Peptides against a protein of PDB entry 8BZL. Designs and how they scored, part 99

Target 1, 228 residues: chain A of PDB entry 8BZL
Amino acid sequence: SYDRAITVFSPDGHLFQVEYAQEAVKKGSTAVGVRGRDIVVLGVEKKSVAKLQDERTVRKICALDDNVCMAFAGLTADARIVINRARVECQSHRLTVEDPVTVEYITRYIASLKQRYTQSNGRRPFGISALIVGFDFDGTPRLYQTDPSGTYHAWKANAIGRGAKSVREFLEKNYTDEAIETDDLTIKLVIKALLEVVQSGGKNIELAVMRRDQSLKILNPEEIEKYV
Target 2, 242 residues: chain B of PDB entry 8BZL
Amino acid sequence: SRRYDSRTTIFSPEGRLYQVEYAMEAIGHAGTCLGILANDGVLLAAERRNIHKLLDEVFFSEKIYKLNEDMACSVAGITSDANVLTNELRLIAQRYLLQYQEPIPCEQLVTALCDIKQAYTQFGGKRPFGVSLLYIGWDKHYGFQLYQSDPSGNYGGWKATCIGNNSAAAVSMLKQDYKEGEMTLKSALALAIKVLNKTMDVSKLSAEKVEIATLTRENGKTVIRVLKQKEVEQLIKKHEEE

## One batch from the design tools (peptide; aimed at target 1 A73 T76, target 2 R16)

Design b1_p25_5_s3 (made by RFdiffusion4, then SolubleMPNN; from b1_p25_5, 8 letters changed)
Fold by OpenDDE base, seed 2:
Structure b1_p25_5_s3 (fold): chain B 228 residues (1-228), chain C 242 residues (1-242), chain A 25 residues (1-25)
Amino acid sequence: as target 1 above (228 residues)
Amino acid sequence: as target 2 above (242 residues)
Amino acid sequence: DVDFAFDPAKHDPEKAQEWIDRMEE
C-alpha cells in the first residue's frame, strides 16, 4: 500500500516514490559531466532522432544562464519545468544581486525544488537527475549532480542515466590530473567515457563545452569526430 | 501492475508513469491525424469519425481548430479534454498578443500547453489529459512548423508525423515517401491522402470522412484554409487514378 | 531521456512493417 501512496515513508523508512523516480532516471539516456582545469564538459547519448523529427526540438543539454548549463536523465517534460524555473532564478539573481549565480547556488535552488516535490502532499517527485556545470564568477569550474530526492553534491566527474554505472567505473579509473591537463584531453575523456555505453561512435554523442569566460558551445558532429 | 492505476499519477517500481501510458493508449484508439510540412506550407489531415447525419453542413471541423491567425491544431483523444486544451491555447495566444503586440511564436505556444499537460501528470488528484495534438503554424523565426505533443507534456518538431489510430504504420509510410527538401504542399496533400487511405479502417476513402486544413503564406499573411469537400474528393480521385 | 511521445515500440520500423503486412493480408 505504501508504494501506491504519494511520497510517504514505508514502515522500514523508504521513500518508494523517490526510489521509483530513480528507476525512471536509470531508463533515461546516459549523460556524463567532467570538470577539467579550465573547462567543463557535458556529454549525452543521442537517441537516434526519429527520421522526420526536427533535431532542433530535441535538446538534452541546455543553458540555464551564460555561465551554467545542465544535462539531465529521465522525464523530459519534468526536466523542462525544472529548467524554466532555474532560468527564471538565474535572471532574478542577476537583477537582485547584480552578479550571476554560482553553480552551487543554482544547484541548491534546483535541489530544493526537487526536495519540496518529495515532501508535498499531492505531488510526485521529479523523475530526473541532472548534471549542472559551469563557472563561478571567480572563474572556478564546477560540476554538481542532483537526483529526484533533491540531494546534491559536487563532483570531479559523474554520470547519470542507463549507462551511468559503466561510465562511472570508467571515470574512476581514468580521471587523473594528466587526463584533464588540457581542454582537448578533457573532451576526449568525456567522449571515451560515453563510448563505453554508446553504440556507433561519435554520431550518437552530443557534446557541450564551457570554458572560462566563454559561452556554452555545442559541438557539431564533425567537431566530435575529431576527438574520436 | 493494477496497484499503480491510482488516480494520482505515481511512479511504478520500474519507474513508469502508467497513467500517462494509459492516456497514450486511449489516444491510439482515436481517429487518425496527420501533419506534413512542405516547403511552401503545412497541412493537417484528420479522420472524421462522427458523421452525424443530423449535423448541419456547418463545416465545423471536428478535429481541426484554428488557434490564431498563424496557427491551427488537430486533436486525437478525449473530446472534452481536447476542448479544454484548445481553449487554453487560444487564451494563451491572445494574452501574448495583447501583452507584446505581436503573435506568439509557434514553439512557445506549444510549450505553454505542454507545461500544463506536465502539471496534470505531477500533481495529485489530477489525471493526465487523454489528448495528443498536432500543431501547424508559421512565425518569423522558423517559418512553417509542425509540432506534436502528448499527455506527458513532451513535444517535438516534425517534418511529418501521425497521432491516433494506426499512427505507427502511418509514420512508417511517411518515412518511406517523404522527400526532404522536395516536398511541395501539393505533394504533401497527395501523400496525406495516400497514408490516410491505408491507415483508416475503411474500404474506400471518402471526402466525408476526411478533414484537411492547409496553412500557407500569401502576400506576407498566413492563410489557414479548410479544404472543401469537393477539393478533398478531387484529391481522392487523383489518388485512385494513380 | 524517457520520452513517452517517442515510445520506440511505436516508432519501431519493424513493428510498423508488421502492421502493414497484416493489413495486406
Scores: peptide ipSAE 0.041, ipTM 0.647, DockQ to the pose 0.180
OpenDDE base, seeds 1, 3, 4, 5: peptide ipSAE 0.029, 0.019, 0.018, 0.012; ipTM 0.618, 0.505, 0.635, 0.627; seeds 1, 4 fail the geometry check

Design b1_p25_5_s4 (made by RFdiffusion4, then SolubleMPNN; from b1_p25_5 with H4F E9A I20V D21E M22R S25A)
Fold by OpenDDE base, seed 5:
Structure b1_p25_5_s4 (fold): chain B 228 residues (1-228), chain C 242 residues (1-242), chain A 25 residues (1-25)
Amino acid sequence: as target 1 above (228 residues)
Amino acid sequence: as target 2 above (242 residues)
Amino acid sequence: DVDFAFDPATHDPAEAQKWVERMEA
């Protein structure tokens, strides 16, 4: 059966392992990204940290560089590999080009990495989608999404993971210039979008914000509750 | 899922890695290993299944491995896989020490091995390692630490956790009895005995069937100690009297 | 869901691949 072969086209042109990797992503916790005017916001569904688990070791939002952060849905171990390679590339770029990466550049790097893992018969695709947000050197906020295929696109807002459909439908209806007029409104939009699929309010949400010329800030639960 | 269970490193139509799931299932049949973090130390407690009378009192635990001066681990699963991984842990730690002239941070060592585990789930021609590990350690960054890793290359930090046989029941008991912020190493040892007594597939807990290691700090140095059988006997006796 | 205690500049996930390759020899 063609569906058993790694990185082989079916007779009808399907890459089944890529499609199945996308199914792994759909089992991941929901992540949402929104580009505001001068802010980018990532929100993720908190998996109930098991009682006695160290929360420090459970992060779905991570910095790739000072100006770029990423959320993912899918296989955590796969994500770690991608994150580490992206971080190395960000630092390498700073050293070689003397400027931080653009959000598009690092997205393209990640996308190319994913794509290469779809062409080698000795490798399976990465079981992750990612939302990559940040600021370009000119201060332009950016949001990109990548999938297991290595495809990437720029977005105003998007979602990945198990609740992505419902969150996207919400964002399609509610993403307006008025809804992102302020940083606080943009944060509220992300929270409202996540609440479409997350039960029990702000306690089950992790939020990260990056403002122009500021570092990534992870909001504490009390800060999140102020927006609910 | 028969189409994909025989193939390594491929997704099922549902996006599952069955070889990883089967490796985890195999670990569920292995001897129980517990880890408990205390304020003044961290411990591993493991079921000893191979009790051979002719085993010389090999000072080294069957299931607890010293990795370096600041870390130890316990294993649940395939012994041969465990040996390969524990050797690699030691090599990684040694390479870091040589390169940076300081001990490797605990989480970094765990992560390095987890990347290897992950690779065996992504590259063709290899199967996942049939091993879960508990790691105990101390470093200057986070102090006493307990980690768990699985065949997928996932890991997490824990205050208390269990791998192997009856791990779910053990974790449930740990959740009930673990007192956050108030856990001493003494109380952790008592809790370990309590949990093992209920989760080990034995009619009666005996010191010959339990290995315990503690990691403490004494005079600014890490001390890893495997408890003597007599010490374990006293812990069991104390539990029976309560 | 992982925070990383390692320096991204010094941690090379490709070493994991090299390790796999070494085990094939």
Scores: peptide ipSAE 0.045, ipTM 0.642, DockQ to the pose 0.061
OpenDDE base, seeds 1, 2, 3, 4: peptide ipSAE 0.055, 0.021, 0.022, 0.036; ipTM 0.629, 0.634, 0.653, 0.643; seed 1 fails the geometry check

Design b1_p25_6 (made by RFdiffusion4)
Pose (drawn by RFdiffusion4):
Structure b1_p25_6 (pose): chain A 225 residues (1-47, 50-199, 201-228), chain B 238 residues (1-200, 205-242), chain P 25 residues (1-25); non-standard residues A62 YCM
Amino acid sequence: SYDRAITVFSPDGHLFQVEYAQEAVKKGSTAVGVRGRDIVVLGVEKKAKLQDERTVRKICALDDNVCMAFAGLTADARIVINRARVECQSHRLTVEDPVTVEYITRYIASLKQRYTQSNGRRPFGISALIVGFDFDGTPRLYQTDPSGTYHAWKANAIGRGAKSVREFLEKNYTDEAIETDDLTIKLVIKALLEVVQGGKNIELAVMRRDQSLKILNPEEIEKYV
Amino acid sequence: SRRYDSRTTIFSPEGRLYQVEYAMEAIGHAGTCLGILANDGVLLAAERRNIHKLLDEVFFSEKIYKLNEDMACSVAGITSDANVLTNELRLIAQRYLLQYQEPIPCEQLVTALCDIKQAYTQFGGKRPFGVSLLYIGWDKHYGFQLYQSDPSGNYGGWKATCIGNNSAAAVSMLKQDYKEGEMTLKSALALAIKVLNKTMLSAEKVEIATLTRENGKTVIRVLKQKEVEQLIKKHEEE
Amino acid sequence: YSLHPMTPEEKEAAEEKQREADEKL
C-alpha cells in the first residue's frame, strides 16, 4: 500500500501539511460555542434556495450527552464524527458509563494527531467544538484542531472570521451574559451577527443537563432577531 | 519512487485539494444532467452524449442506472469511473437488505458511497473518481428524495439541481420556475424540457426517467421516444 | 466547506504558491 511520508518537517520546524489543513478550517463557515451555567450552546453560519436544510447540518450528536460543531472540509468531518460515534459506544460497552466530554475530545484529538504522523495520509482539514455535560453535571466546551491539540474554553469560535468573533466574545463573555438560558443563546446569535451580514442564515442548537440535543426552529430564531 | 509520485492526496498552501478540483472541472464538460422533486414523484433528465447515427442503442438507458427496487441514479463525468461507483452502490444496497431485510434508506446509500470517495482524497495516493451523481428514490422515512454527490465525497439533498455542462445556467432557471411544494410530475416534466432547451432539441438527444409509487410499490420507468416527442411538442407551443 | 473548480487566474496563483512551498522542502 501507499507509504509516502506526507506530513514532514520543514526548515524552522514547520509541519506544512498541518498548517495547510488549518487554512482549510478558515475557509469553513463560522462556528461559535458558549458554555453557560447550566446550558451549552452551539451556533453555525450557513452558506441556498432549493436545498434541503436537513441534509446539510454542521451540528451533530456524537452520543446522547455529547455533540459537536465543525468548520472545514465537510467530508473529513463526517469521517471524524462517525469515528467518534463508534468510540462513544465502545466506551459505554467497556466502562458501562457514558463518555466524559473530555474523553471523547482526547480521542478525536489523538485521531487527528495520528493523521499528522502516519504514512500515506494527509491531516484532517477540520476543527471541532465539542460540548456536553459530565456525570456531576458540569458544563463543558472543548476545541480540537488538525494538529490534534485540544483545550477547554468558556467560549470560542472556529472557521471564517473566527478571530473577530473571538475578540467579541472576550469583551462580552461575563456573568451577566451567561446568567440565564435566554441570554446565553442571545450571546451566540450576537457573536454570529458580528460576521454574518444575515440573521435568517444561522443554525443553532442547545444542550441542557441530561435532556439531549434540541435544534431550534427558524421561527424560534426569528424571535431573537 | 518519490520522483514519479504526483502526490494526489495532499493539501495545497491554501488548504485546497487540487485533484478534486480538477475532477470537478472534468464534470463541468460532461453531458447535462438534472433532477426535479415533485409531490407525486422524482425525475431525472439527461443529455445523451451518444448522438452518433451509427450507434445501436442496445440498453434501455445509457446514463440512468437502477440501484435497487426503490432507487435510480444518473451520472456526470468519466463514464468508466461511473461504472465502478454504480456497481458499488448496488453492492451496498444489497448488503444492507441482507443485514436488515429492509431496503436501504436513500441517504444511507449516498453516505456509504461518499465515504469511499472521501477515502480516495485522503489516503492511497490514487486519483479520485471524476464523477458527480444524482440520486432519486423513495423510502419510508422521508418519501421522495433527490441527492447529489461530488468527487470529494460531499453530498446534499435538493428539490431541484443540475450537474454537468451549463449547470450554473440551469440552476438559475430552476430557482425562477420551481414552485416549492406545488410541483406535480407533469409540470416537473415540462420544466425539465424547458431547462434542457436553453442549456443544450430532439428526442434522440435527451433521456428522461421517472420514479413514482403505485400500490405501495416503487415504479422506475424510462420514457419511450413517443412520450418524449410529445413533451417536446407541448413546450414549443409555449 | 465545499471545494469548487478554480478560475484560470486562481489556478496559476495557486500553482505558483505550491512551487514556492516545495522549494522550501

Design b1_p25_6_s1 (made by RFdiffusion4, then SolubleMPNN; from b1_p25_6, 17 letters changed; failed a check: too like the target's own chain)
Amino acid sequence: MEQAPLSAEEREKLLKKLEEAEKLL

Design b1_p25_6_s2 (made by RFdiffusion4, then SolubleMPNN; from b1_p25_6, 16 letters changed)
Fold by OpenDDE base, seed 1:
Structure b1_p25_6_s2 (fold): chain B 228 residues (1-228), chain C 242 residues (1-242), chain A 25 residues (1-25)
Amino acid sequence: as target 1 above (228 residues)
Amino acid sequence: as target 2 above (242 residues)
Amino acid sequence: MEQEPLSEEERKELLEKLEEALAKL
């Protein structure tokens, strides 16, 4: 019965529930990630926060650990489950290995979690893609993307969600060594990329910056407007 | 053909979770619940539909539940599902108190239940809960708080919001009349009556059909109080005179 | 809320599409 085998192959070899989970991601708010030289930047489209909604509870960018942060597109409730498990793993790694996770390690953990939900009977895929950024212990900036299938890759820059196609096209054209030469230029690149799909104004962008050996900094709207 | 959507929550071709949407639809037919955050307190106001004169135990509230000393919630949707979730909230809060010797932070309690709700949308052989909740609370971290959660396990903090029947119209009215930073509990109560009077499918608002609870701080303690019918009558009269 | 309730017509169309997709599985 379909009740037990939620994610099954079609006759043509498609995993429809994974593909449909990817459609859920495409309906999500746009997120962009860029790796600079000594900086990683995440930007997310702020949906018009309902006038009466607390902005604090609408965060699309979150820390997984001191050296790793994540943005996501798709189902917020699904993302919360992934984030919580990733945070537990980061802390467990610190306790057991006495070092913070590498960005690749935690990405692989998240990817494996997602993959298990595509293969396990009685579970549906997670309806989220994630951009995971941070610094390895050696100070190397990293950017990874993962999708509902549990596939992951390293990127220089990437985007997920509704506007991802347009943002990626912009990044493909404008991501150069000169465009990321400084932290400020890297931040500007992310903002410009988001402005391809977000109507003008620092008010509609959430931006987070992580520099080498520094904690995650969320920029306020006034700080964002300085780069616009 | 038995609709495959009835036994498990799966994605549609368009990436939608039908069982979650259907659960949300069921909530749209439930009695209206409002939440309003003020500077000096937070309130819940709910439509009371079941006026059973023969109820031996005066259910102090049909739709508003005390969760712990610092939190209450209102429910819109399937009553049986609401009872299960409100009981789970109480258990989570109690376990936390026993473990940490302090009350559970408001958002943490909301999140814990939302993770349960989410699980019922992801695991086969389970259906989503047909319930949305409004949570009011106080904690030492954020003071007075108002949250909303839905069948998906999504939640958010609010200054004012509505769930259940005519919730969209109620939210529109709240957006128009809510003054950020200037809301007193007294003004919030007046606003709640104003919104309910327009959104309830009743010709005349009566105190018998409205439940209101307030959460305040007195002498460093949280006080959760359900308004007496006479107090609600006074609020209605005051609104009719304006 | 990220997902607004579907109209009855939209729900019917989506159910039909889902049933068609599931029938191919």
Scores: peptide ipSAE 0.007, ipTM 0.583, DockQ to the pose 0.670
OpenDDE base, seeds 2, 3, 4, 5: peptide ipSAE 0.006, 0.000, 0.020, 0.016; ipTM 0.461, 0.488, 0.583, 0.622; seeds 3, 4, 5 fail the geometry check

Design b1_p25_6_s3 (made by RFdiffusion4, then SolubleMPNN; from b1_p25_6, 18 letters changed)
Fold by OpenDDE base, seed 4:
Structure b1_p25_6_s3 (fold): chain B 228 residues (1-228), chain C 242 residues (1-242), chain A 25 residues (1-25)
Amino acid sequence: as target 1 above (228 residues)
Amino acid sequence: as target 2 above (242 residues)
Amino acid sequence: MEQRPLSAEERERLLKLMEEAEALL
């Protein structure tokens, strides 16, 4: 029945609803993540904020906890659900385990949530991919990516959304130990990567930086322009 | 085709949620609703379509709903869905007030409903709500606010926006005439009339066909007021004289 | 999302794509 069999295998073994959710991600604004030595950086293509829209309500980068932040590509409303659940889990973990989540832990939680929505009757997949960055309690910088299927992997650098292919190709060429030698170089790498697909420079980029033992910082346009 | 109205929302091969887009189609045929944020207040203006000659001089709001003492909304789309959502908004706001002994922040109320809307796009045996909402409010965090939400559960804050019939044309006019930093509630009211006069499919704008609500702050309290027909008539008259 | 009404062509395309999607389930 249609209402029960939302995500089913095709005769050739494909989960079409998952694949189609991945197509929704490909239509999303581009996001990039880079792990440096002592820094993690997320950059997102700002959708052209419509004239008269409040920019504060159009955020693509969000904190999950003090040590973890997430960027996403795809359905914003779906992302909000994932973010809210992840935030609750982060706080719950602090209360029950008395330590902040590891980036892997919260990624796995999100991935498990997504996977459940690919297998549960009467649920469609989440139409989002996410880049999850942060620091483990030991100070190790981490970058993970999740997709609608609930798969996840650790990355040095990655991109999601409509420009992801071009950004990944750029990162594959330019991500070197020298390119991430300093925090500033790492930030510059993210900006350069986004500029492969974003027009009009720093005005159309949202950038978040988390340094070791520091809180998440969202850079303002003027700060971004210094790296261009 | 009505065949899809009650079906589970799934992704198309192109990654689109067609049930959500179909719900948005229902909104496109609804009466025009606009919101304008001013420095000293915020307003909603909505097209009233249900005009019956036998309606007694009962001041009613067809499209504008008070949510709590600090917030109101207007609706475009399926009336029954609107009634459910506006009731839910009121319940959420009251539960928050009871729990925290303070009014719910405007954005938090909007997001709570948007999460419900989203759920109706993701869970089987559910259809999206065929409703977009404009929210006006005041809170201590951001002052006067205007939000828009759609059937997907997306929302955004706005200085001015429009939903429903001819919303694209209305938004274009708002973009042209809205003066950032200089918008008074008085000028916003004039702008609302101007936009409605051009975007409503009527030969002449009449006060009976327009609902306007303003949200202001007086003596540290929020005041939500639906304008009387005579007040709307005066606004229309002023616009015709210009 | 765009709050504009769908064109007749867009609506037809949507219906077709929905039918195709249902057939794949």
Scores: peptide ipSAE 0.032, ipTM 0.617, DockQ to the pose 0.397
OpenDDE base, seeds 1, 2, 3, 5: peptide ipSAE 0.013, 0.028, 0.000, 0.000; ipTM 0.579, 0.501, 0.499, 0.562; seeds 2, 5 fail the geometry check

Design b1_p25_6_s4 (made by RFdiffusion4, then SolubleMPNN; from b1_p25_6, 16 letters changed)
Fold by OpenDDE base, seed 4:
Structure b1_p25_6_s4 (fold): chain B 228 residues (1-228), chain C 242 residues (1-242), chain A 25 residues (1-25)
Amino acid sequence: as target 1 above (228 residues)
Amino acid sequence: as target 2 above (242 residues)
Amino acid sequence: MEQKPLSEEERKKLEELMKEAEAKL
């Protein structure tokens, strides 16, 4: 039996499965990304770790490569598939092209993967949006967002998930050249943006920082509290 | 014309995967299974629902499966789905061992199966597996470990957790009685009996209705042992005396 | 998302929403 197309156009031209996948994203924990001058920062709302859950297994920020990291909102299992495919592509690119991927390249790869799942028979869209940050090999900081449709855009700052509207409104008001003048100010901006929707301060925030020519650093709670 | 295969997992207007939720509902009616991580070991305790007097007690495990020398799992949900997934776990573990000449890390085995579970939630003509699993294991990276996975392909590590019937009540009891840093395997066994006694829909807990497996380290080797009925009886008796 | 078991009411609402969604697709 031919796997029927799951994602079809409505009479009014809507791809309802894509829109519904976007609703899954809106139910996800909030993630925020900010591009500074020489830094990229990802912040995510920590889910209340259930008592007796291992926090190690609840990470929402992951490295795709040494120069690229990703945060996501939506279905964690769907995200894992995307992350694994992206990691394989990053390694393959290093082997074949002898350079690390650009942030745009890997974003486009992820976006193309997502798009195929909106058009392929017998596949549903991925229920995730992603913020992808990193540095190109030329040292340029980048931030991209991709959604369930497979669209992607470059951003200075953006947010995804349940608190995304409030966080974006905050960023639209507070993202200035002065607000990102230093690495510390950029980190502070991300934390302040998350605090618009996250209760109880730094304990409920996961923060990842990538500086130019440096590896991804996940900040510990004590480091986050210094910026609050 | 039935526009969509009813077996295809599709998003609702609210962004929910109903087939996954329905699979989880099926698991809620399955026998209770709990896992507890201790300092010196990890255990699974599961409700045995299919009691047949002619079953050889020595080899009978309805809900607990050895995966390799370092890992075991317990299942809640559809038995046929459980058999498929447990066989797949064994195959994954064996392929890894052959490829790398070392046992598969616990989390890596869990994630490999979870990717399969996820695929069955995303591809047409597939239904989610109606199974949640608890995994116990030891590896050189993290020592003793306990994981839970669901039909969505999500997983998490736990100090103690429960799946199946009355799992919410069991988890609440585990949250109350689990002492971080002080949990011995002996204390974990006692806690398992305590929780099962309260969460199983039985008037009296009996050893015939409970399967318990422990995973320990002895002389630098992992030992997976299913407790004998007499050992379980002693645990129940001790609990009744307290 | 921790998927909690659905209440019977939630399940009925869900089935209705699925029917509506299927009718729109």
Scores: peptide ipSAE 0.027, ipTM 0.615, DockQ to the pose 0.582
OpenDDE base, seeds 1, 2, 3, 5: peptide ipSAE 0.020, 0.008, 0.020, 0.026; ipTM 0.510, 0.495, 0.533, 0.602; seeds 1, 5 fail the geometry check

Design b1_p25_7 (made by RFdiffusion4)
Pose (drawn by RFdiffusion4):
Structure b1_p25_7 (pose): chain A 225 residues (1-47, 50-199, 201-228), chain B 238 residues (1-200, 205-242), chain P 25 residues (1-25); non-standard residues A62 YCM
Amino acid sequence: SYDRAITVFSPDGHLFQVEYAQEAVKKGSTAVGVRGRDIVVLGVEKKAKLQDERTVRKICALDDNVCMAFAGLTADARIVINRARVECQSHRLTVEDPVTVEYITRYIASLKQRYTQSNGRRPFGISALIVGFDFDGTPRLYQTDPSGTYHAWKANAIGRGAKSVREFLEKNYTDEAIETDDLTIKLVIKALLEVVQGGKNIELAVMRRDQSLKILNPEEIEKYV
Amino acid sequence: SRRYDSRTTIFSPEGRLYQVEYAMEAIGHAGTCLGILANDGVLLAAERRNIHKLLDEVFFSEKIYKLNEDMACSVAGITSDANVLTNELRLIAQRYLLQYQEPIPCEQLVTALCDIKQAYTQFGGKRPFGVSLLYIGWDKHYGFQLYQSDPSGNYGGWKATCIGNNSAAAVSMLKQDYKEGEMTLKSALALAIKVLNKTMLSAEKVEIATLTRENGKTVIRVLKQKEVEQLIKKHEEE
Amino acid sequence: SEKELLEKFPPFGGLAPDVPPVPPP
């Protein structure tokens, strides 16, 4: 089989294929995640008439208690999502507990890292925001990128214009903004309206303590706009 | 040997997959192919690129392939690659039927093939398949459906779409004329002739298939030349 | 079961981002 080293070091210690994978993420639609007091919210920018909206969604459930949003190569994302879904079931089988948000994040990150050091393969061209709750009810938000690095965040953005949205969230992520569920959803819509020039071209989803993923209707989104 | 390896599965500096993009270029030079969803069925309209006089026409179709009882598809791009992929689609549909004793839902069949296409872009060092496919079908979950896939493995559901030559012009005509939720098969057939009229008219130059439900059973039929010649006459009056 | 999980966690599609034309090979 094909064994060519694709990800290699360059002078100055750069891994060019990873950096190029990060460029693929920037070409992706904006995704925003906010961790609230008892709620986590994900929002994504949408790119069309005659298209079935159900089929092209950037927010996916990995397990009953964990879901994710992504930016970058949509085909690479389907592969990572299905790999994570299989791992969530393997964990329930072996430990008899649902996966912690951190556990599945670590798994997705290590999978991505393996694709930066394996022969015959290019890195995954996606970043992911992963949200959910732990057994003790603690809300979580994690980010993964193509290098395999992962961190926890109070709020974050990935994809096109993520720097601008992040700077908005830094000034606006306060206790008042995450005091209630309505204001938590509102902060995500405001963060997206910063780069989407729009309001009717946004997908949003909410996850509450042990209540599973709820995707909001267009009519419910129009009320906030 | 590193010298002769063209490295078909790497990123460009901008995060682009050049072989995928070049494959899409090949599809844009293929015969026009479009699909339209309606309340009582789905249809595929295709430009025959085999319009030579000395051809025999031994099959019921040239560009439209039955995948299982409830599904058909059409292709744009490298014909040989399309043969490999359509054979694999039939195998996936039968593997699902064997396992669950029920037909594969349409989106499941598209996802399964797209995973194969995505793998060719990430590892193995091989050129990708130069094929875009339109899928038409019916399942108990979502009823009549239309899907499109491209060489990277991406896919999406559409009420109407077009692939191949002049597809951008065709998508424009569909946005203007397609009445969302009010289309019948007869009106969708009229719109298909209208679209192919601009982007290309003769019955020998086109191929039309329809998918409908009759007595709880799926019917996939290629329209005879007589029916196509009558549809072409009915449009010229407009 | 596997079938139930497939129904509960459906597949999804995607679209490529808009980019300029690719350079000649």

